# Designs tried in a protein design run: peptides against a protein of PDB entry 6A30. Part 146

Target 1, 150 residues: chain A of PDB entry 6A30
Amino acid sequence: AQDADNVLQPIMDLLDSNLTLFAKICEKTVLKRVLKELWKLVMNTMERTIVLPPLTDQTMIGTLLRKHGKGLEKGRVKLPSHSDGTQMIFNAAKELGQLSKLKDHMVREEAKSLTPKQCAVVELALDTIKQYFHAGGVGLKKTFLEKSPD

## One batch from the design tools (peptide; made by RFdiffusion4, then SolubleMPNN)

Design b2_p30_3_s2 (from b2_p30_3, 18 letters changed)
Fold by OpenDDE base, seed 4:
Structure b2_p30_3_s2 (fold): chain B 150 residues (1-150), chain A 30 residues (1-30)
Amino acid sequence: as target 1 above (150 residues)
Amino acid sequence: SEEEEFLKKLREYVAEERAKKAAELEKKLA
């Protein structure tokens, strides 16, 4: 449970921060595209986390996400000017890019099979993330989320 | 179990965040 929390909480925090930001600064069509890319990134990250030994990967992801996520202070993001929005997107993209680098580091560790309990936790986590991205129907379509590799 | 408690907390958190995000996204997409 603690391990799952250590993995999921940083992801959820990242998602919360980024989705909030993107929702504010992006037009509808751009937002959808960003959400799709973010979803892919999250899924890829989770897939790697699942394949890798849960404890080490979770700690690493949590640590890396925390290290990189520190920059998104909960600050009252004043609606940035268009220029500020672009920079924010760029920064968010950079942060997301860091997750991709994490991917390369994680792949080097021996893949350990998850216990059934760990699998159940991961499945629930995935469902939760899907629900988050779906956002009651206003986010990504369920059909898109379900077609994404789990 | 500790897992069940975690899952419960996670669900609660997600439900809350989902509601918030849904409202925000709905406003943006409207």
Scores: peptide ipSAE 0.019, ipTM 0.456, DockQ to the pose 0.071; fails the geometry check
Fold by OpenDDE base, seed 3:
Structure b2_p30_3_s2 (fold): chain B 150 residues (1-150), chain A 30 residues (1-30)
Amino acid sequence: as target 1 above (150 residues)
Amino acid sequence: SEEEEFLKKLREYVAEERAKKAAELEKKLA
């Protein structure tokens, strides 16, 4: 349970920060598209995290995501005035780009098999993330979430 | 805003479900 929380918390903090920003500046149709792209990014990152590094590296990924998320908190203090929505989108895209770089860094490590305990932690984490993106039915459709690589 | 209230409710829901699943996992691993 603690290991799952350690992996999930940085991701949830990052998602919460980005979704709050996008909810303020995006129309509903644009927001749905952003959510889909964010879902793909999260799933791709999780896939590489599961396949390539041992769980000790997942805590490192959580720490890396947390470090990147703290960069977001510092950016939250200097939110440019509501007038420059383009700049806010650009900054959010830059943060998402950093997650992509993390993905590329993980590909360089040798794939190790997960223990049954590690698999259970990852499954719990994935289920929680799916619930977050579904948002009680107001977010992404369950059918879309189930088509994503598990 | 309605959106901020929605995000708050979402966070509360996810936290509750995570706690339930974590407790179930601990029971299985004991």
Scores: peptide ipSAE 0.074, ipTM 0.568, DockQ to the pose 0.480
Fold by OpenDDE base, seed 5:
Structure b2_p30_3_s2 (fold): chain B 150 residues (1-150), chain A 30 residues (1-30)
Amino acid sequence: as target 1 above (150 residues)
Amino acid sequence: SEEEEFLKKLREYVAEERAKKAAELEKKLA
């Protein structure tokens, strides 16, 4: 449970901060696109985390995600103009893009098989993230979420 | 805004579900 929280919390914080911003400034179509990109990013990050079986590495990734997420929370500034909104999206995307750089720091440790405990944590994390992205039907479709590599 | 309220509810829901699943996981691993 604690391990799942350690992985999920940073991701959720990041997503919450960004989605809140995007929901305010984006039309539905744009928001959907953003959600898809965020989903891909999250899945890629998690996949990479799974390849590095040590929970410590997962926590590290989570911590990094959290740090980036907190940086975005400070940006909960009232969106003064549409132009500013675009800039904010760009900045948020840039922050999210830095998560891709985390790949370069992830040492390709040999893909050790996840322990049952680790698998359970990952499954829990994935389910929670899927629920978040589905957003009670407002977000991404379940079919899209289920097609993501498990 | 309605959207902000929705996101708030979503966060609350996810947090609750996370807690439930975490508890279930602990029971399974015990």
Scores: peptide ipSAE 0.075, ipTM 0.567, DockQ to the pose 0.449
Fold by OpenDDE base, seed 1:
Structure b2_p30_3_s2 (fold): chain B 150 residues (1-150), chain A 30 residues (1-30)
Amino acid sequence: as target 1 above (150 residues)
Amino acid sequence: SEEEEFLKKLREYVAEERAKKAAELEKKLA
């Protein structure tokens, strides 16, 4: 239970902050694309995190996610002119890209097999994330989520 | 059990966050 919380809470915080921002600044078509890319990123991050020794890496991911989340100053998003919104998307993408680079530093540790308990935690986390991205039918379609490599 | 209580809280949290995000997305995608 504690391990699941350690994995899910940082992810949910990241998703909450980013989706709130993107929902405000993106048009419908762009928002759908962003959601798909976020989904891919989350899945890839989880897949790689599973390969890494679980305990030390979760704290580091959580800390990094929190550090990047704090850099999104609650700037009064005056609805930036279309130009400012684009820049915010680029900045958010850059931050997500840095998470991907952190991913490269984490991959150097030898893949350890997960215990049954760890597998159960990961499965629960995946289900929770799928539910979040589905967003009661408003977000990504279930068929899309199920076709993604789990 | 402590585990059941944790899972309950987690489900409640996820449901609440999902509902909030669904409302935001619905407004934007309508």
Scores: peptide ipSAE 0.019, ipTM 0.454, DockQ to the pose 0.037

Design b2_p30_3_s3 (from b2_p30_3, 14 letters changed)
Fold by OpenDDE base, seed 4:
Structure b2_p30_3_s3 (fold): chain B 150 residues (1-150), chain A 30 residues (1-30)
Amino acid sequence: as target 1 above (150 residues)
Amino acid sequence: DELEKFKKELKEYVKKYREEKAKKLAEKAA
């Protein structure tokens, strides 16, 4: 449970925070597009972080996400209450863009193939993320999520 | 054995987490 939490919580909290913001400021059609782009960003980041530079430890993703997630949370710019939606989206997108920096931290580790345990963590993490983005059917369609690289 | 134990624990966590978070997101997105 602790290992799972370490891996999932940082990314999911980041997603929840940003999705909550987007849901408040975006029209339904725009929100769907934002969700799709966010999904792609997350998947691409995870793929690059986990698949391209293989994790040496199952906790590495959690550590990296925790480090960056906490950094993102701490660095979250409190948007003025009167900021327009465009500026809010821009700021949120900028925050999400920090996920790309996860790659830089992974480069410091020796490339090792994922252990079965690490693979299991990744699979379950991806499943959780997919379920979250699906949001009981009101979010992204299952067919779209299934076509995403995993 | 350690792998299976870990998978079980992780599945339990994921189940709880996804149900809560998915519902929350669904409510916000509806």
Scores: peptide ipSAE 0.036, ipTM 0.505, DockQ to the pose 0.102; fails the geometry check
Fold by OpenDDE base, seed 1:
Structure b2_p30_3_s3 (fold): chain B 150 residues (1-150), chain A 30 residues (1-30)
Amino acid sequence: as target 1 above (150 residues)
Amino acid sequence: DELEKFKKELKEYVKKYREEKAKKLAEKAA
């Protein structure tokens, strides 16, 4: 459980920050699209984290996530004017783009077979993330989450 | 109206998630 939490916490913190922002600024249709893209990003990141040795990826993801997360706390979230919302979406998209680039820099280490313990941690992590993205029915559909290759 | 409802529900969910996480962390620390 603790190991799962350690792996999930950086991702969940990123998701929480971004989803909170997106929930404020996005329309429903845009938000759903953003959620789908975030889901794909998370799944891809997890897949890579699982395939890559766990220790090095946590520090890089954590460091990248911390650098981007600190910028959002200090701003008095004035309801961004329409122009501010667009800029925030742009900034968020830029951050997502940087995460995707990080994806390209993560060396595909050969997928070592996960130990049963690692599999259990991953399963728990996936379930937690699915629940988070489902958000009690207001987020992504369960069917979409279950059909994800990840 | 539907958008505002969705935003509200999402905010409430995120809040609950944070609260549950805080409780779990407190339980583990205890």
Scores: peptide ipSAE 0.083, ipTM 0.556, DockQ to the pose 0.079
Fold by OpenDDE base, seed 3:
Structure b2_p30_3_s3 (fold): chain B 150 residues (1-150), chain A 30 residues (1-30)
Amino acid sequence: as target 1 above (150 residues)
Amino acid sequence: DELEKFKKELKEYVKKYREEKAKKLAEKAA
């Protein structure tokens, strides 16, 4: 249980921070587009995280993501005006860009097979992420989430 | 089977975690 939390918490913190921001400033249609892009980013990151490094490396990656998520929250507090919305989006995009860079670092590692236990953690983590993006029906449709690479 | 036991425990944990997080996200997104 703790291992799953270690993997999920940083990602979910980042998502929560970004989604809270975007839900506040975006129209519904724009929000849906943002959710789709975030989903793609998460899936791409998970793919590389799962294929190459062991679970311990995933925890390390999660810790890095958590630090970035906290940075975004601090940025939100400082930007009260509507004109600041663009800057907030820019900051969020910058943090997402850091996630992409992390992906590049992982490509340099040798691919390793996961143990059955690690596979179970990953499967449940992915399920949690799907439910998070679905958000009780206000987020992405289940049909869209199921078409994404698992 | 230790793996089966682990999966069961993890599933219960994830269920609770998922429900809590989904509710929080839904509240913020509504």
Scores: peptide ipSAE 0.033, ipTM 0.495, DockQ to the pose 0.102
Fold by OpenDDE base, seed 5:
Structure b2_p30_3_s3 (fold): chain B 150 residues (1-150), chain A 30 residues (1-30)
Amino acid sequence: as target 1 above (150 residues)
Amino acid sequence: DELEKFKKELKEYVKKYREEKAKKLAEKAA
């Protein structure tokens, strides 16, 4: 559980910051698209992190997510005008896009079979993330989350 | 109205998540 929390915490902090922002400024259709892209990004990041030795990547993802998360905390986002909201979404998306660049630096280390403990941590992490993205039914549909290759 | 409802529900969920997280962290620290 603690290991799962360590993996999840940076991701959840990033998601929390972004979702808070998007909930304020986005229309429903835009928000759904953003959530889908975030979901894909998180899943891809997790998949790659799982393939990589968990210890070093946790620090990298954590550091990357912390570095990006800290940037969002400082802005008492005065609700910018409609035009400013789009720019903020773009900036947030750009920050999330940097997580996709982490994709390129994560050296495909040989897929060492996850230990049972690591599998359990990943399963717990995935469940938590799915729950978060579902957001009690207001977020992504369960069917969409379940179609993600478990 | 549906959009505002959605935004409100999402905000409430995020708030609840933060509160639960803070509680869990406090429980672990204790």
Scores: peptide ipSAE 0.056, ipTM 0.518, DockQ to the pose 0.078; fails the geometry check

Design b2_p30_3_s4 (from b2_p30_3, 15 letters changed)
Fold by OpenDDE base, seed 3:
Parts: C-alpha cells; sequence; structure tokens
Structure b2_p30_3_s4 (fold): chain B 150 residues (1-150), chain A 30 residues (1-30)
C-alpha cells in the first residue's frame, strides 16, 4: 500500500494540476478529448515504467511529473484569452510530447517479470487512476477505461 | 450550462480525492 501511494502521488499531483487547469479553460468536448489523451499518456508511461527497472524509473517519472507540474504554477491567472488557452494547450501538449520522447529513449529492456507484489501495486495504482479519470461519471466512460490496453 | 455543470462536478471530484488523500496521510502520521 505504501509503495503504491509513493508511485501514485506524483501522477495524482500532475493530474490534479492539469485537470484543474483544463476544467477551467476547456469546453466540455475539448476537455473530454484532453482527458482521453492524458489517460493514454499515463497508461503508456506506467506500462513503460513497469517494464523498466523499478528504482530509476519511479524517480524519473516523479521528476518529470514534478518538473512539469511546477511550470504551471507560475502562470498568472490572467483570464485565458482564446490565444492563451491555445497556448496552454500547446504547452501541455509539448510537455506531453516530452513524455512521449521519454518513451523513445527508454531502451526496450527485456520485460523482467514483475514480482507478484509489484503486480498488485500496479493493479491498485491503475484502479485508482481509472477511478480518478472516471470522476464519478463526469469524466471518461468506464468502457473506454477498461478497453485501454493495460 | 451543461458545460459549466460538468466543470463544477469535475472540480468537486478532484477536491474530494484530495480530501481523501489528506485524511489517509493524517491517519498514517498519527
Amino acid sequence: as target 1 above (150 residues)
Amino acid sequence: SEAEEFRKKLREQVAEERAKKAAELAKKAA
């Protein structure tokens, strides 16, 4: 449980910051699209982190997520003009793009079989993230979250 | 109006999840 919390906390902090921002600036249809892309990114990042050696990867994801989360705090709450919203989406997309580049630099190390304990931690983490993205029915549909390649 | 309600519900859900985590951390610290 404590290990799952340590893995989840950086992800949840990033999601909380980004979703709060997007909920303020995005129209409903745009927000749903952004949520889908964020979900895919989180799932892909988790999948790769699980495949990579446990010690170095948690710190890298945590550092990447923390580094990107801090960049959003300094934005003065100016009423996002349409241009500012587009720029924030572009910056968020750029940050997400950097996570995709991390995907490319993660050398395909042979899938070390996760220990049963590691699998349980990952499953708990995934369930928590799914619940967060579902957001009591206002977020992503359960069917979409379940069909995502875990 | 529907978009505003969606945003409100999403913000409420995020706040609830924060409160749950804070409560769990407080229980571990005691």
Scores: peptide ipSAE 0.054, ipTM 0.565, DockQ to the pose 0.079
Fold by OpenDDE base, seed 4:
Structure b2_p30_3_s4 (fold): chain B 150 residues (1-150), chain A 30 residues (1-30)
Amino acid sequence: as target 1 above (150 residues)
Amino acid sequence: SEAEEFRKKLREQVAEERAKKAAELAKKAA
């Protein structure tokens, strides 16, 4: 459980910050699209994190998220004016893009078979993330989350 | 706990947006 939390925490922090922002700024239809893209990104990141030595990936994700997330922490979520909203979306998209770049950097690490412990951590992490994205029914549908290539 | 908080926040935001849309629709209907 603690290991799963350690893996999830950076992702959850990123998601919380970005999704909270998007939920405020975006219409429901746009939010759903954003959620789908974030879900794909998270799933891809997790897949890579799982395949890579978990300790190094956690550090890299955490470092990347911290390095770029420091810009968002100071933002007392003032309801951005319409102009600020666009910039915030752009910034969030840029952060997501950086996560995608992290994806590209992670490709270089050798895919090792997961130990049973790692598998258990991943499963727990996936369940938590699914619950997170479902958000009690306001987020992505459970059926969509379950059909995602796990 | 963080996941739950996020879910709560997300629900709150979605509810707020729905309320806003409902209010706008009500104004247009009036």
Scores: peptide ipSAE 0.042, ipTM 0.504, DockQ to the pose 0.023
Fold by OpenDDE base, seed 1:
Structure b2_p30_3_s4 (fold): chain B 150 residues (1-150), chain A 30 residues (1-30)
Amino acid sequence: as target 1 above (150 residues)
Amino acid sequence: SEAEEFRKKLREQVAEERAKKAAELAKKAA
């Protein structure tokens, strides 16, 4: 359980910050598209994080997230002008782009077989993320989340 | 209006999931 939380927390913090921003700025159709891309990114990142030694990737994701998370705190009070919103989307997209590039730089180390414990942690993590992306029915459809390549 | 309602519901759901996770983390930390 603690191991699952350690893996999930950085991802959830990233998702929550980005989704909160996107939910404020994006229209419904754009938001759905962003959610689909984020889902793919998260699934790919989790797959790599699980296949790669969990400890090293958590620190890299955590460090990348920590560097970018400090920039979002200052903008709390002022209603972002339309121009500020666009810049925030661009910054968030750039952050997501950096995560995708991180994916490309993460050398596909040979898929070490996950231990049964690691598999259970991953399954729990996946269920939690699926629930998050489903968002009580307002997010992605369950069928889409289930058909995503595991 | 529908887009605003959707954004509101999504924000509420994200907040609820945050609260659940915070509660789970608090439960595990106790």
Scores: peptide ipSAE 0.055, ipTM 0.575, DockQ to the pose 0.088; fails the geometry check
Fold by OpenDDE base, seed 5:
Structure b2_p30_3_s4 (fold): chain B 150 residues (1-150), chain A 30 residues (1-30)
Amino acid sequence: as target 1 above (150 residues)
Amino acid sequence: SEAEEFRKKLREQVAEERAKKAAELAKKAA
C-alpha cells in the first residue's frame, strides 16, 4: 500500500545512509553492534508511528528520518584516517540519537488497535526492514530480528 | 581480511537495495 511506502521510504533512506557509512569505517564486530542499535532505533520509531493515530505524526517522523538520512549521505567521504572514521561514527551516532529524542516530543496517544489494512502495511514494512537488516546474511541474524515485537 | 570481505558484501547489499528501490519507483512512475 502507498501508506506503507510512505512510512518505509524515510526509514530506508536513513538505513541506507548509515549502513553505507558504517560499512566503510567499522570493523565487523563494531558494525554488528551499530546495526543492532540501529535496529532498535528503527523499531522504536516504528512503534511510535503506529501508536500515534494521526497521519500527520507519521509524516513528521518520516520527515525527520529523511532529514537524518540526507545528513548522513553527505558524510559519505572516503576516510583518509582512522581518526576521521571515529569522528564520522560519532556524528552518525549523534544523528541517530536525535531520532530517539522524538519520544519526548511525541505525545503518546492511547494505542488504538490498528485496522486490518494498517496491520498489513506494518507487516509488509517490518518484513522489508528485516530483509534489509539481514542484508543477505551479512547483517543481523534472522533469529535476532524475529525476537523483535511484531 | 575477513572484515574487508564483510564490508564489501554489505556494501554490495546496500547497492542492491538501492537498485530495487529505484526499480520500484520506476514501476510506479510508469
Scores: peptide ipSAE 0.054, ipTM 0.560, DockQ to the pose 0.077; fails the geometry check

Design b2_p30_4_s1 (from b2_p30_4, 12 letters changed)
Fold by OpenDDE base, seed 5:
Structure b2_p30_4_s1 (fold): chain B 150 residues (1-150), chain A 30 residues (1-30)
Amino acid sequence: as target 1 above (150 residues)
Amino acid sequence: SELEELLKLIEELNEKYKDLPREWRELAKK
């Protein structure tokens, strides 16, 4: 429980903070690309959290996500100047890149076959995240979310 | 027990973010 909370809560906080920022700064096409990368990251993180629980990896991901989430100061949304917006996008892209690299260094233990209970949890989690990323039709297309091979 | 706790967390997150699609729609209109 505590490990799942420690991973999922920072992910959701990061998503809320970053998506709100990107929705304000990015054009629709750029926002869609960012959402696709975030979707891949979240799906990969959840797969490892649910399917491959080495405790050490979850703690490491949670710590990294918390460190990156704290760097987004809850500063009053002063509309960043155009220069500030570009720098924020660059920093966010760099952070996402670092999280992706961390995934590659995580020991690929062989995905053990999920129990029926684990499958149900994964399905529910996937549906929740799909709804989040679809955002009532303004986010990612349902077809893209369903065809994700990850 | 860990899976049950994860399910509970997912339900809590669903409740917390149930209005997120509405908020996103309002952001997209701006």
Scores: peptide ipSAE 0.013, ipTM 0.365, DockQ to the pose 0.051; fails the geometry check
Fold by OpenDDE base, seed 4:
Structure b2_p30_4_s1 (fold): chain B 150 residues (1-150), chain A 30 residues (1-30)
Amino acid sequence: as target 1 above (150 residues)
Amino acid sequence: SELEELLKLIEELNEKYKDLPREWRELAKK
């Protein structure tokens, strides 16, 4: 449980900030598509983070997310013009995408089979993320989240 | 990368909806 929370908290903090922004600036159809891609990105990042030694990766994710996530919180998001909204989406996507750069640092170790403990952490993490992306029914459909390759 | 695909998707969607009237965007949020 604690290990899952440590992995998830930085991701959730980033997602909370960025998804709130996306919900404000995106049309519903655009938002749904963005959320689907973010879901895939988060799943891939989490899989890599858990396959690697859990403690070192959490600190790196947290540091990267804190450096970039603090920039989004301070802006009183006035309803941006279409151009401003596009730039904000792009910036938020870049911040989320820095999670993908963690990929380059993490991928160096051979895909070791997950230990039973790591599997349990992954399962708990996945459940939490699924709940978040579902967002009480306003986010992604449960059927989509459940059919995603766990 | 997944990031590159996400950015590409955002660009494509922004281009697709660039001419969508503000009123229609607000209606779609409901």
Scores: peptide ipSAE 0.015, ipTM 0.449, DockQ to the pose 0.066
Fold by OpenDDE base, seed 1:
Structure b2_p30_4_s1 (fold): chain B 150 residues (1-150), chain A 30 residues (1-30)
Amino acid sequence: as target 1 above (150 residues)
Amino acid sequence: SELEELLKLIEELNEKYKDLPREWRELAKK
């Protein structure tokens, strides 16, 4: 459980902040498509993060996330103009994309078979992420999440 | 990169729905 939380928490914190923004600014159909792409990104990132030996890079993800999180507190939620919404999505996607750059720093280690412990962590992590993306029925369908090739 | 693809998708979706009535956007927030 603790190992799964250690892997997931940085990703979930990033997702929560960005998805909250997306939920506010995106139309429902747009949001669903964004969620599908984010699901793929998260699955790919998680697979790489868990399959790669000890998460020394958790500190780097946490540090990158903390630098951007301070600015969101005080401002009056002005309904972003259409142009502002696009820029906000772009900024949020750019923040998520820094996770993709983390992908470039994560050495293509050869697909080593997961140890039983790693498998258990992955399974728990997957269940948590599936629940998050399902969001009580508001998010992605369970059937889609289960059939995802990622 | 996967990020670039996501950004491209978001831009395409924003362009596609830029003319979506404001009322529909407000309804989607409920």
Scores: peptide ipSAE 0.015, ipTM 0.449, DockQ to the pose 0.057; fails the geometry check
Fold by OpenDDE base, seed 3:
Structure b2_p30_4_s1 (fold): chain B 150 residues (1-150), chain A 30 residues (1-30)
Amino acid sequence: as target 1 above (150 residues)
Amino acid sequence: SELEELLKLIEELNEKYKDLPREWRELAKK
């Protein structure tokens, strides 16, 4: 439970901060694409954190997420001009791309078997994240979320 | 209007699940 909290809390904090920003600056179609990329990133990050040794990955994920989150906070909350919004989307996409590339540098260790209790915690976490991304129907479609690898 | 609804729903979800860590702990005890 504590391990799941340690993994999910930084992710949720990042999502809350970024989604609010992206919602303000993105057109609907662009926002949906951003949400899809964020979903993929979250799923990949969770998969790695669960499959790889928990402690090192949590710290790395937390550090990565905090570095990316802080980079967004230091930007003057001036309502980005149209040009500033595009640059912010570009920066966010670049950051997402860098996190995806981190996948290639992490040594695949043998998948650790989760205990039944750990599985239950992970399932609850995944359901919560799915609901968050669905956002009562205005976010990502349920069909997309269900087809994504858990 | 749709954007405002999305932001509102995100806020509502965050409030609804604020105690989620406690629920996870209870599940882990079973």
Scores: peptide ipSAE 0.019, ipTM 0.341, DockQ to the pose 0.054

